# Peptides against a protein of PDB entry 5JXT, part 82

Target 1, 319 residues: chain A of PDB entry 5JXT
Amino acid sequence: SLLPKKEINVYIGMSEMQVKWYQKILEKDIDAVNGAGGKRESKTRLLNIVMQLRKCCNHPYLFEGAEPGPPYTTDEHLIYNAGKMVVLDKLLKRIQKQGSRVLIFSQMSRLLDILEDYCVFRGYKYCRIDGSTAHEDRIAAIDEYNKPGSDKFIFLLTTRAGGLGINLTTADIVILYDSDWNPQADLQAMDRAHRIGQTKQVVVYRFVTDNAIEEKVLERAAQKLRLDQLVIQQGRAQVAAKAAANKDELLSMIQHGAEKVFQTKGAFGTMAEKGSQLDDDDIDAILQAGETRTKELNARYEKLGIDDLQKFTSESAYE

## One batch from the design tools (peptide; aimed at target 1 E67 Y72)

Design b2_p30_1_s2 (made by RFdiffusion4, then SolubleMPNN; from b2_p30_1, 16 letters changed)
Fold by OpenDDE base, seed 1:
Formats: structure tokens, C-alpha cells, sequence
Structure b2_p30_1_s2 (fold): chain B 319 residues (1-319), chain A 30 residues (1-30)
């Protein structure tokens, strides 16, 4: 029988470089961040800030002029300048030693390009599929990954491209490097490994930048998922979950952790203490803390009814 | 243009890193 998937949110501190870039993004639009624009603030402007902050949480090299160079080299700086890469680098070594194979999903094809550079740098054999990958090349990549005795350790996918009915049951680990605004897209990505034909326990690691906008993206996704489940169960099809965040919700998401980010000199959390020198005990502590916070997050939304979830703003989750 | 320049830069990096690995593997076989 197919075992239930284990899902763990992995809460990761920003690197020093991420903190600096996160501050710079907020400072550039400080009037919008402080809500000084009021009713005049464009929803498009807030969405742009959200997108820049999410890029920062993924990797600072997604910004022009962030990557050291010229000459542009691939070295340890590709890893230590992003908290998610530091954790990923340690986690992949553990996964490989366990004889597991891994799917890595992101919303950003440009992040997959950084992950390709990383894979080449570390010597990981990989496959890649994104939205631009031709149909024939997708088939070839899937077949190459799934073949018996495949030497491909990693499959890099954009979340939406991976959602298209692909079978990747030859992997047992799923890493969501970032989250989709639609929790169903992430579920569809997990279901590439968690499907009929899987023989192992599927484990899903969801990377979440701690004290940043990604916590609010996760909370909103969890809220939406619970609402969708309750709507299906109660047959209330008319409860269109407000699909798009309003201006106030976007502003609240942008403001989350902003004060602490401005006060921070250097990196956050374990990235400040250890940086790239994370050991196996540090990874175990991060995973254990993540498992606890994941249970707490789920328990918070399981108690809420449809009417509560419809009124629930991201601020009331902490009261 | 910018996307193409970024793609070309990545291609060049990949090729450079692959070549360095081949050189390191060849040096280990010597």
C-alpha cells in the first residue's frame, strides 16, 4: 500500500547577503511598506514588492548586480549567500547517503538555473524540466530519470511544469524550494513522487524563509487549502475563496518581519550562528523545529470553520 | 537581450565547470 507522505516545513534564516537585499527592497518602496500610499497605492506595486521579496528569499543572485564578478565564478559563495542553499547542500548530502533520490521544485525557472550551477559545482547528476522544455525533451528527461539504475540523483522542476501528470515514483524525497500561491499546485507536484508505484516513504521538505514574507505565503496557502477542503466537504461551491490577495493582505504580508529585518546586522538564526558550517546536529534541530511548527500550523487551521477562514486575515493567526 | 545574455552566461559557466571537472578527473587518473 502507498504510505502517507510526511510533510515538514523547514524554516530557514536569511544569509547576511539576503538580509541586506531584503532591507534594500523594503527601503526602495518604504512609503508603500509603511502604508503611506493608502488608497492610492497600486495593487500592482505591492505585488511587485512581494515578488522581489520572494526572489530574495530564494537567492540574492536573482537580482542584477548581486552575483560577485566579473569574472563570474561558481564557488562556495553560491551556497553561503542563500540560507536555503546552505540547508539544501547539507540535506542533499544526507539524502544521497541514504540512497534516496530527490525532486526539487521551484516557481522560478531562474532559480533552477542557479540550482543547475550548484549541481555542476557539487557533481550531482540531474535532469531538468520547466515551462519552456519541449515535449520530446520532457519525455526524454523523465525516461532518463526513471530508468532502472539511473545515475540521475536530482530532478529540477518548475512546480507547474511538474504538475502535468508526470510519474516520478523513482524519487522518494520532494523539496519544495519555494511555495506556490495555490497550495493545489504544490500538492500536484508532491503527487509526482507520491503515486501508485511508489515503494518508499515519500518525505516532503517545504523550505520557508523564517521571519520573512514566505511565512505569510505559507499561512495563506494553508488557509486556502483548508477552505477548499471544507467547501468540498460541505458542498458549498459558492464560497469562492477570494483567489487574489487584496491590498491590505499584501501590505500585511510585506510588513511581516520587516522591523526585525531592519534591526538585523548580519544573518538570521542558524545562519548567523553557523553560516555554511552547519553540521548534522544543526540539520536535525532545524528539521525537528520545523516538524513542531508544521504541526502547530496545521492544528491552527483544523479548528477553523468556513466562516472563520473567510474572515481570517494573516494577523489573527498570531493572536 | 538581457534574458539571452543571462542564458549565455549560464551556458558558459556550465561549460567551464564541466571542463574543470574533466580536467580534475584526468589529473586524478594520471
Amino acid sequence: as target 1 above (319 residues)
Amino acid sequence: SRAAEEEERRRQKKEFLEKKKEEEEEEKLK
Scores: peptide ipSAE 0.020, ipTM 0.506, DockQ to the pose 0.199
OpenDDE base, seeds 2, 3, 4, 5: peptide ipSAE 0.000, 0.016, 0.016, 0.018; ipTM 0.241, 0.414, 0.430, 0.500; seeds 2, 4 fail the geometry check

Design b2_p30_1_s3 (made by RFdiffusion4, then SolubleMPNN; from b2_p30_1, 16 letters changed)
Fold by OpenDDE base, seed 1:
Structure b2_p30_1_s3 (fold): chain B 319 residues (1-319), chain A 30 residues (1-30)
Amino acid sequence: as target 1 above (319 residues)
Amino acid sequence: MAEEERRRRREQKREDLEKKKEEKKKKEEE
């Protein structure tokens, strides 16, 4: 029988470079961040800020002029300049030592480019599929990954490209490097490994930048997922919660953690203390804290009814 | 940054990384 998947949110502090870029993004549009634009602030402007902040949470090298150089090099700076990369680098060593194989999902093909350069740098054998990958090349990559005795450790996928019903049950670890706005897309990604034919316990690690917009992206996705589940269960043809965040939701998401980010002169959390020198105990502590916060997050939404979930604004998540 | 310029930069970084790995391997074999 297929074992239930274990899902853990991994809350990760920003690197010093991420904090600097996050501050710069907020400062550039400070009037919009402060809500000074009022009713005249365009939803498009807020969406653009959200997208830049999400890019920052993923990797600062997604911005022009962020990568150190010339000369441009692939080196340890690719890792220590992004909190998610620091945790990923330690976690992948552990996963490999355990004889596991891993799917890594992202929303951003440009992040897969960074992850591919990282794989080459560390000497990890990988496959890759994104939205631009030809159908034949997708089949070939899947077959190469799934073949008996495959030496491919990592499969890099865009979350949407993984949605095509492919079977990747030869992997037992799933890393969601970022989250989709639609929680169903992430579930569909997990279901590539968590499917009939899986022989191992599937573990899903969802990376979430702590004290940043990604916490609110996660909360909104969890809210939506619970609402969708309750609507299905109650047979209410209630309009599925409007897929697009409103202006006030976007503004609240942008403002989340912004003050603390402005007050911070260095990295956050374990990234400030240890940076790239995280040990196995530090990783265990991050995973344990993440498991606790994941249970707390789920427990908050499990108690809410449809009417509560429809009215739920991010403010009530802290009472 | 143009997509082509990013591609070229990425290709150059890979070539430089491969050369460094080969040089390291040669030094470890000496």
Scores: peptide ipSAE 0.486, ipTM 0.891, DockQ to the pose 0.370
OpenDDE base, seeds 2, 3, 4, 5: peptide ipSAE 0.481, 0.473, 0.258, 0.261; ipTM 0.886, 0.886, 0.724, 0.723

Design b2_p30_1_s4 (made by RFdiffusion4, then SolubleMPNN; from b2_p30_1, 15 letters changed)
Fold by OpenDDE base, seed 3:
Structure b2_p30_1_s4 (fold): chain B 319 residues (1-319), chain A 30 residues (1-30)
Amino acid sequence: as target 1 above (319 residues)
Amino acid sequence: SRAERERERREQKRENLEELKKKKEEEELK
């Protein structure tokens, strides 16, 4: 029988470079971040800020002029300049040692480009599929990954391209490098490994940048998922339509952790303490803390009714 | 375009990485 999947949110501090770029993004649009634009602030401007902050949480090299060079080289700086890459690099070593195989999902094809360079740098054999991958090339990549005795350790996918009903049950680990605004897209991605034909315990690691916009993206996704579940259970189909964040919600999300980011000199959390020198105990501590926070997050939303879940409670932005 | 410049940069980094790997292999064989 298919075992239930284990889902763990992995809360990761920003690197020093990410903090600097996060500050620059906020400073560039400081009037919008402070709500000084009032009713005249465009929803499009706020969405653009959110997208830049999400890029920063993924990797600073997604910005023009962030990558060191010329000369442009692939080296350890690709890893230590992004908190998620530091954790990924350690986690992949453990996953490989355990004889597991891994799907890595992102919303951003340009992040998959960075992950390809990382795979080549570390000598990880991989497959890739994104939205631009031709149908024949998708089939070939899936077949190459799923073949008996495949030497492909990693499959790199955009979340939406991976959602296309493909079977990847030859992997037992799923890493969501970032989250979709629609939790159903992430579930569809997980269901590529967590499907009939899976023989192992599927474990899903969801990377979340701590003290940043991604915590609010995660909270909103969890809220929406619970709302969708309750709507299905109660037969109230009309409730699902209000899922688009309003301006005030977007502003609250942008403001989350911004003050602490401005006050921070260097990196955050374990990234400040250890940087790229994470050991196995540091990874275990991050995973254990993540499991605890995941349980707490789920428990908060399980107690809420439909009416409570329809209100985006910004209250968690001031705690 | 920006996308073309980013592609060219990625190609250059890959070429440089392959050259560095070849040099390391040649040094390990000496």
Scores: peptide ipSAE 0.366, ipTM 0.820, DockQ to the pose 0.540
OpenDDE base, seeds 1, 2, 4, 5: peptide ipSAE 0.347, 0.353, 0.346, 0.360; ipTM 0.821, 0.816, 0.815, 0.821

Design b2_p30_2 (made by RFdiffusion4)
Pose (drawn by RFdiffusion4):
Structure b2_p30_2 (pose): chain A 317 residues (1-241, 244-319), chain P 30 residues (1-30)
Amino acid sequence: SLLPKKEINVYIGMSEMQVKWYQKILEKDIDAVNGAGGKRESKTRLLNIVMQLRKCCNHPYLFEGAEPGPPYTTDEHLIYNAGKMVVLDKLLKRIQKQGSRVLIFSQMSRLLDILEDYCVFRGYKYCRIDGSTAHEDRIAAIDEYNKPGSDKFIFLLTTRAGGLGINLTTADIVILYDSDWNPQADLQAMDRAHRIGQTKQVVVYRFVTDNAIEEKVLERAAQKLRLDQLVIQQGRAQVAAAANKDELLSMIQHGAEKVFQTKGAFGTMAEKGSQLDDDDIDAILQAGETRTKELNARYEKLGIDDLQKFTSESAYE
Amino acid sequence: AEEEEEEEEREEKNEEEDEEMMEKLLENAE
């Protein structure tokens, strides 16, 4: 029995420093922010703003000249200058206290570099797979974290790095520092720990910058995830839109017994006998429209799970 | 001097990653 994973959006604010940088990004190209300029502009200008705001929502030290002036030290400012780092510090502390291990995913490798400095600063044992990591390296990195009684605690990965089917069930908590544009990428990262061999409840925490660009980014991905479900759930419809033996058999046998019983004429003919006054016609049209409504209202309301013929129906016996 | 070299390396890495990220964003915008 594999427990369904718990996925939680953790909405996070921004530090005072992030606001300064966030405002500068928006100010440096305020024209495009207010939707100025021609409609002919290529997508490049706006997408550059998206990248900077994404980096700013992650950590301000991703911008050169942001970290406090030279010389550079690795201290508590690495934590308190990014809202996500403050939430993560207490979250990781609580995770180790309850005997849990965690996979931390990110879109940007330069952020895992920042997380490396954090792990060394706090004394955390950790592994990293980067996507810019050789094959034999990440095999050892997987094994080191999956070794029984492993020294490691945190596993730093990029959402895409490892490839399909790698197993990290020796962890039961997943933290998505930032989200991907396609939802299948984040969902695949969660299934590094949420797969066969996982014994404990998998909990996934997704850091989201509330009232900023990442909240809006998230709604779109949630929509695109919902659209994918509708397509996959309805993937049986085109194969259904020939005729089975039973379908053909049912068309022929329908009402055949009543036909054999009949010596004279059938229903509408036996009761009225090829002569029809106005009242008889009106009853035929009223009964038909009623049947027509009930028939259409029954089938136009159905779903794929009702229309889909099982392959076992072809096993006529 | 050592810190100036490290900052130059960081800047180069950031420029490379920004270029790769921009390409990914353009692919996703299609």

Design b2_p30_2_s1 (made by RFdiffusion4, then SolubleMPNN; from b2_p30_2, 13 letters changed)
Fold by OpenDDE base, seed 3:
Structure b2_p30_2_s1 (fold): chain B 319 residues (1-319), chain A 30 residues (1-30)
Amino acid sequence: as target 1 above (319 residues)
Amino acid sequence: DEEEKRLKERKEKLEKEDEEELKRLLEEAE
């Protein structure tokens, strides 16, 4: 029988470089971030800020002129300049040592390009699929990854491209490097490994940048998922459609942690304390803290009814 | 130069991804 998947949110501090770029993004649009545009502020402008902040949470090299060079050489800087890469680097070493194989999902194909450079730098053998991958090349990559005795350790996928009905049950670890705005897209990605034919316990690590917009993206995704579940159970399909982020919700998401980011001169949390020098105990502590926070998050939403969730989507704009 | 071409291609890819993500965010937020 298929074992239930274990899902753990991995809360990761920003690197010093991410903090600097996060500040720069907020400062560039400070009037919008402060709500000074009021009712005249465009939803598009707020969504652009959200997009830039999510890029920053993934990797600062997603911005023009952020990557050190010329010469543009892959080195340890690719890792230590992004909190998620520091944790990923240590986690992948553990995953490999235990004889597991891993799917890494992202919303951003440009992040997969960074992860390819990382895989080459570390000597990890990988496959890749994104939205631009031809159908024949997708089949070839899947077959190469799934073949008995495959030397491919990592599969790099965009969340939506990886969601398209493929079977990757030869992997038992899933890393969501970022989250989709629609929680169903992430579930569909997890179901590539968590499917009939899986023989191992599937573990899903969801990377979440701590004290940043991604916490609010995750919270909103959890709200939507719970609402969808309740709507399906109660037959009230019309309620799910109202979960569109309004301007005030987007503004609240952008503002989340912004003050602390502006006050921070270095990195956040364990990244400030250890940086790239994370050991196995630090990873265990991060995973344990993440498991606790994941249980707390789930317990918060499991108790809420439809009416509470509808109010909460409106009230989270005012707290 | 080949390096300038590579940088331009990276920029164009990033701009397209940003536009697509913005469109998705608009569609999911409307």
Scores: peptide ipSAE 0.184, ipTM 0.743, DockQ to the pose 0.562
OpenDDE base, seeds 1, 2, 4, 5: peptide ipSAE 0.169, 0.031, 0.095, 0.169; ipTM 0.750, 0.484, 0.703, 0.742

Design b2_p30_2_s2 (made by RFdiffusion4, then SolubleMPNN; from b2_p30_2, 17 letters changed)
Fold by OpenDDE base, seed 1:
Structure b2_p30_2_s2 (fold): chain B 319 residues (1-319), chain A 30 residues (1-30)
Amino acid sequence: as target 1 above (319 residues)
Amino acid sequence: SAEAARREARRRAAEEEDAREMEELLEEAK
């Protein structure tokens, strides 16, 4: 029988470089961030800020002029300049030692390019599929990954390209490097490994930048998922239409952790304490803390009714 | 350099992806 998947949110602090870029993004649009634009602030402007902040949470090298050079060389700086890469680098070593194989999903094909450079730098054998991958090349990559005795450790996928009904049950670990705004897309990605033919316990690690916009993206996705479940159960089809983030919601998401980011000199959390020197005990602590926060998050939304889930509660922005 | 050309191609692809994501977020937001 297929074992239930275990999902763990992995809360990761920003690197010093991410904090600097996050500050710079907020400062560029400080009037919008402070809500000074009021009703006249365009939803488009707020969505642009959200998108830039999400890019920062993924990797600062997604911005022009962020990567050190010339010469542009792949080195340890590719890892230590992004909190998610520091955790990923340690986690992949553990996963490999366990004899597991891993799917890594992202919304950003440009992040997959960084992950390819990382895989080459670490000597990890990988496959890749994104939205631009031809149908024949997708089949070839899947077959190469799934073949008996495949030496391919990592499969890099965009969440959407991975959602296309493919079977990747030869992997037992899923890393969501970032989250889709639609929680169903992430579920579809997980279901590539968590499907008939899987023989192992599937574990899903969802990377979430702590004290940043991604925490609110995660909360919103959890609300939406619970709302969708309740709407299906209650037959209230009309409720699904209100899933669009309003301006006040977007503003609240942008403001989340912004003050602490402005006050921070250097990195956040474990990235400030250890940076690239994270050991196996630090990873265990991050995973244990993540498992606790994941249970708390789920328990929060399981108690809410449809009417509560339709109201964006701004109250969690200041805790 | 071939590396600079790859970097520029990757930048353009990212800008196009950002634009598509923005359009989708705007459509989901309607």
Scores: peptide ipSAE 0.144, ipTM 0.776, DockQ to the pose 0.470
OpenDDE base, seeds 2, 3, 4, 5: peptide ipSAE 0.024, 0.037, 0.111, 0.027; ipTM 0.680, 0.702, 0.758, 0.692; seed 3 fails the geometry check

Design b2_p30_2_s3 (made by RFdiffusion4, then SolubleMPNN; from b2_p30_2, 17 letters changed)
Fold by OpenDDE base, seed 3:
Structure b2_p30_2_s3 (fold): chain B 319 residues (1-319), chain A 30 residues (1-30)
Amino acid sequence: as target 1 above (319 residues)
Amino acid sequence: SAEAAERARRAEALKKEDEEELQRLLEEAE
């Protein structure tokens, strides 16, 4: 029988470089971040800020002029300048030692480019699929990855390209490097490994930048997922109102952790304490803390009714 | 220079991806 998937949110501090770029993004649009635009603030402007902050949470090299150079060479800086890469680098070593194989999903194709450079730098054999990958090349990549005795350790996918019903049950670990705004897209990605033909316990690691916009993206996704489940269970098709993020919600998401980011000199959390020198005990601590926070988050939304879940208030998510 | 041309291509690719992501976010936020 297929074992239930284990899902763990992995809460990761920003690197020093991410903090600097996160500050710079907020400062560039400080009037919008402070809500000074009021009713005249465009939803598009707020969504642009959301997009840039999410890019920063993924990797600072997603910005022009962030990568150190010339010369532009792949080195340890690719890892230590992004908290998610530091954790990924340690986690992949553990996953490989366990004889597991891993799917890595992102929303951002350019993050997959960084992950390719990383794979080459570490000597990890990989496959890649994104939205631009030709149909024949997708089939070839899937077949190469799924081949008996395949030496391909990593499959890099955009979440949307991974959603296309493909079978990747030859992997047992899923890393969501970032989250989709629609939680169903992430579920569809996980179900590439978690389906009929899987023989191992599937473990899903969802990377979440701590004290940043990604916590609010995750909370919103969890709320939406619970609402969708309750609507299906209760047959209330009308309540599937597009959970369109309103301007106030977007503003609240942008403001989340901003004060602490502005006050921070250096990195956050374990990234400040250990940086790229995380050991196996540090990873275990991060995973254990993540498992606890994941249970708490799920327990919070499981208690809420439809009417409570329709009211996205930052406050209802803290009672 | 070949380096300047490569930087320009990367900058254009950045803008295009940002535009595409913004459009996705707009569609998901509507």
Scores: peptide ipSAE 0.355, ipTM 0.846, DockQ to the pose 0.583
OpenDDE base, seeds 1, 2, 4, 5: peptide ipSAE 0.328, 0.307, 0.322, 0.297; ipTM 0.834, 0.824, 0.833, 0.815

Design b2_p30_2_s4 (made by RFdiffusion4, then SolubleMPNN; from b2_p30_2, 18 letters changed)
Fold by OpenDDE base, seed 1:
Structure b2_p30_2_s4 (fold): chain B 319 residues (1-319), chain A 30 residues (1-30)
Amino acid sequence: as target 1 above (319 residues)
Amino acid sequence: AAEAAARAARREALAREDAEELAELLEEAE
């Protein structure tokens, strides 16, 4: 029988470089971030800020002029300049030692390019599929990954490309490097490994940059997922349509953690304490803390009714 | 030159993804 998947949010502090870039993004549009634009502030401008902040949470080298060089080399700086990469690097070593195989999903094909550079640098054999991958090449990559005795350890996928009904049950670990605004896209990604034919316990690690926009993206995604479930259960299909973030919600998301980011000199959390020197005990502590916060997050939304879930209250996180 | 071209292509891909994500988020918002 297929075992239930284990889902763990992995809350990760920003690197010093991420903090600096996060500050720069906020400072560039400080009037919009402070809500000073009022009714004149476009939803598009707020969405653009959200997207730039999400890029920062993924990797600072997604920005022009962030990558150190010339010369432009792949080295340890690719890892230590992004909190998610530091955790990923340690986690992948553990996963490999356990004889597991891993799917890594992202919203950003450009992040997959960074992950390819990382895989080459670490000597990890991988497959890749994104939205631009031809149908034939996609089949070939899936077949190569799923082949008995395949030496491919990692499959790199965009979340959307992974949603296309493919079977990757030869992997037992799923890493969501980032989250979709639509929690159904992430579920569809997980279901590539968590499907009929899986013989192992599927574990899903969702990376979430702590004290940043991604925490609010995750909260909103969890809220939307619960709302979708309740709407399906109650047969009220019309309720699902109002799920677009309004300007005030976007502004609240952008403001989340911004004050602490501005006050921070250096990295956040375990990244400030250990940086690239994370050991196995530090990873275990991060995973344990993440498991606790994941349970708390789920328990928060499980208690809410449809009417409460339709009100994105930023306030309910602080009571 | 090849490395500069690869970076330019990567920036263009990001800009396209950003535009597509923005368009979808706007369509969901209407």
Scores: peptide ipSAE 0.247, ipTM 0.798, DockQ to the pose 0.451
OpenDDE base, seeds 2, 3, 4, 5: peptide ipSAE 0.022, 0.020, 0.051, 0.022; ipTM 0.605, 0.596, 0.722, 0.639; seeds 2, 3 fail the geometry check

Design b2_p30_3 (made by RFdiffusion4)
Pose (drawn by RFdiffusion4):
Structure b2_p30_3 (pose): chain A 317 residues (1-241, 244-319), chain P 30 residues (1-30)
Amino acid sequence: SLLPKKEINVYIGMSEMQVKWYQKILEKDIDAVNGAGGKRESKTRLLNIVMQLRKCCNHPYLFEGAEPGPPYTTDEHLIYNAGKMVVLDKLLKRIQKQGSRVLIFSQMSRLLDILEDYCVFRGYKYCRIDGSTAHEDRIAAIDEYNKPGSDKFIFLLTTRAGGLGINLTTADIVILYDSDWNPQADLQAMDRAHRIGQTKQVVVYRFVTDNAIEEKVLERAAQKLRLDQLVIQQGRAQVAAAANKDELLSMIQHGAEKVFQTKGAFGTMAEKGSQLDDDDIDAILQAGETRTKELNARYEKLGIDDLQKFTSESAYE
Amino acid sequence: PRPKPEEPELHFLSEEEKEQAESILDRFFE
C-alpha cells in the first residue's frame, strides 16, 4: 500500500532586500511592464523580465553585486536576505528533528550553489545531482544517499537532472524551492521519493512567492496540469468513434422475439390499421418527441467511462 | 566580522505590482 502524497503550497513573502531588487527589475523596463510599445515586439523582452523576477523570488544573491560588500562572508545574511531561505531554515530544522530526510529541487543550479553554502554553514551532510553531473557521479550520489544508515540528510537536485526512474525512497519529504513551467517535471521530481519502496508518507512542500510573479506562474501550471488530465482521461474517445459481433448481434436480435410472436401487423399498424386520423398522428408525434428528449438528455450527459467498451466484451460466449 | 542580523518581517507586494506581474505573463503567452 503506497500512501498518496501530501502536496502543500507554502506561500512566502519577500525580504526588504528582495523588494529593492524587485522594484529595480520592474523599473528598468517599466514600459514593457505597463504593456507599452507595439504588439509586434518579440517575446524576448518580457521573458527577460520573467527570468529576473524568478531569480529575485529565489534569492537576491543571484544578481551580481547584491551580496553585502567585499569581503564576502557566508553567515546569517545568506538566510535572512531571502524569504524562502527563512522558511526553509526552520522547515529543515523541523524535518531533521522528526527523523525525516528531504529532497530539495530547483530550476537554477546557481541556487543549489547558494544552498551548498547554506548546508556547509549549518553543518548539514548532503549530496548533489546537477544535470551538469557525470553519469558515474550521480550513480554514486544516489547510492550514498540510499545507503543504509546514510550520513547524508539533504539531497540537492535540479528538477530535470537525474533522468527517468531514479529512486530516492530513503527520503520522505520533498521541497520544491521553485516550480517548473510544465507540471510533469515537478510531478516527476516528487516521484523520486514517492514510488514503490517508499514506506512513509511522502510530503511535498512547494515554495511560492505570494502576491508576486510565482503565484501567477503557479496558476498557469495548475491549469496546464488540469488540461493534461482531461486529455488523458479522454484518450479512449477516438478509438471508439467498426462494430463488434455482439453489437451487430444486438441490432438483429432487438425485438426479434416480438416479431416472431406477431401474426398480424406490428404495434402502430395493429392498433390502428393503416388508417390514421388526426388524433392518432398527434399521439405518435407527442410520444416520439417525449422519447426523443429522454434519449438525448440521457446520452448527451454521459462520460467516457460509460461509453467505453471493454475489450472483454469482444469475448462473446 | 559582520554583525548578526535580526530575523526580518517578510513583506508582501502591493496589488498593483501583482497585477503588473500578471499582465507581463498574459502578454507573453498571448

Design b2_p30_3_s1 (made by RFdiffusion4, then SolubleMPNN; from b2_p30_3, 15 letters changed)
Fold by OpenDDE base, seed 4:
Order: C-alpha cells, then structure tokens, then sequence
Structure b2_p30_3_s1 (fold): chain B 319 residues (1-319), chain A 30 residues (1-30)
C-alpha cells in the first residue's frame, strides 16, 4: 500500500546578501510598499514587487549585477549567498547518505540553471526538465532517471513541467524549492513521487523563506487549498471565484516582514548565527521547528469553515 | 556561464515571467 506522504515546511532565514537585495527591492518602490500610491497603485506594480521579492527569496543571483564577477565562477559563494542553498546543500548530503533520490521543484527555470551549476560543483548527477524541454528530451530524462541502477541522484523540474503526469516513483524525497500560487500545482508535483509504484515513505520538504513574502504566499496557498476542499465537500461550486488577490492583500503580503528586513544589517534567523557553517544538529533543529510550525499551520486551517476562510481572506488585509 | 538574464531592470518582469504570472492568475480565476 502507498504510505501517506510526510510534508514539512522548512523555514529558512535569508543570507546577508538576500537581506540587502530584499531591502533594495522594497526601497525602490517604497511609496507602493507604504501604500502611498493609494487607489492609483496598479495591481500590476504590486505583482511585480511580489515577483522580485520571491526571486530574492530563491537566490540573489537571479538579479542582474548580483553575482560577483567577471570572471563568473561557480564556488561556495553560490551556496552561502542564499539561505535555501545552504539548507539544500546540507539536506542533499543527508538524503544521499540515506540512499534516497530527490526531485527538486521550482517555479523559476533560471533557478534551475543555478541548481545545475550547483549540481556540477558538488558532483551530483542530475536530470532536468523545464517548460522549454522538448518532448523527446523529457522522455529521455525520465527514462534515464527511472532506469534500474540509475546514477542520477537529483531531478530538477519546474513545478508546471513536472505536473504533466510524469512518473518519478524512483524518487522518495521531494523538495519544493519555492511554492506555486496554486497549491494544486505543488500537489501535482508531489504526486510525481507519491503515487502507485512508490515503495518508500515519500517526504516533501517545502522551503519557505521565514519572515518574508514566501510565508504569506504559503498561507494564501493553504487557505485556498482548504477552501477548495470545503467547497468540494459542501457542493458549493460558486464560492471559489472571488480568490484573486486584491491590492490590499498584495500590499499586506509585501509589507509582511518588511520592517524587520529594513532593521536587519546582516542575515536572518539561523543564517545570522551560523551562516554557511550549519552542522547536522542545526539542520535537525530547522527540520524539527519546521515540523512543529507545519502542524500548527495545518491545525489552524482544519478548524476553519467556509465562512471563516472567506473572512480570513478579507481580515488578513486589515491586520 | 549562467545565462545572463535578459536585463530585468529590478522591477520589470520579463515578458515570460509576466505571461507566467498572467497564466497563474487566469488559472486562479478558473
């Protein structure tokens, strides 16, 4: 029988470089961030800020002029300049030692380019699929990954490209490097490993930049998922249509953690204390804290009815 | 060499990122 998947949100602090770039993104549009644009502030401008903040949470080298160089070299700076890479680097070492195989999903093909350079730098054998990958190359990559005795440890996928019915049950670990706005896209990604033919316990690690925009992206996705479940259970199909983030919700998401980011001179959380020198105990502490916060998050949403979720989508705009 | 992103000025979504976001938004409205 297929074992239930274990899902753990992994809350990760920003590196010093991420904090500096996050500050620069907010400062550049400070009037929009402060709501000074009022009714004139375009939803498109706020969506652009949200996207830049999400890029920053993933890796600062997604911005022009962020990567040190020329010359552009792949070195330890690729890891220590992004909190998610520091955690990923330690986690992959553990996963490999356990004899597990891993799917890594991202929304951003350009992040997969960074992860390819990282895989080469660490000597990890990998496959890649994104939205631009030809159909034949997708088949070849899947077959190469799934073959008995495959030396491919990592599969790099964009979440949407991985959602296309692919069977990857030869992996037992899923890392969501970032979250989709649609929680169903992330579920479809998990279901590449968590399906009929899986023989191991599937574990899903969802990376979430703590005290930043991604925490609000996750909360919104969890709210939507709970609402969708309740709508299906209650047969009330008409309620789902109102869920497009309004301007105030987007503004609240942008403002979340912004003050603390402006006050911070260095890195965040565990990245401030340990930086790139995370040990195995630090990783265990991060995973344990993440498991606790994941349980608390789920318990919060399990108690909410449709009416409460409809209010919460409105009230989280006023706190 | 990492593909130099087509210069997103810090705020401009690439046309592709914008289209991806629109496609996300459209699917969130469905």
Amino acid sequence: as target 1 above (319 residues)
Amino acid sequence: ARPKPAKPKLIKLSKEDYEKMQNILDRLLE
Scores: peptide ipSAE 0.032, ipTM 0.337, DockQ to the pose 0.036
OpenDDE base, seeds 1, 2, 3, 5: peptide ipSAE 0.018, 0.024, 0.021, 0.032; ipTM 0.288, 0.329, 0.466, 0.343; seeds 1, 2, 5 fail the geometry check

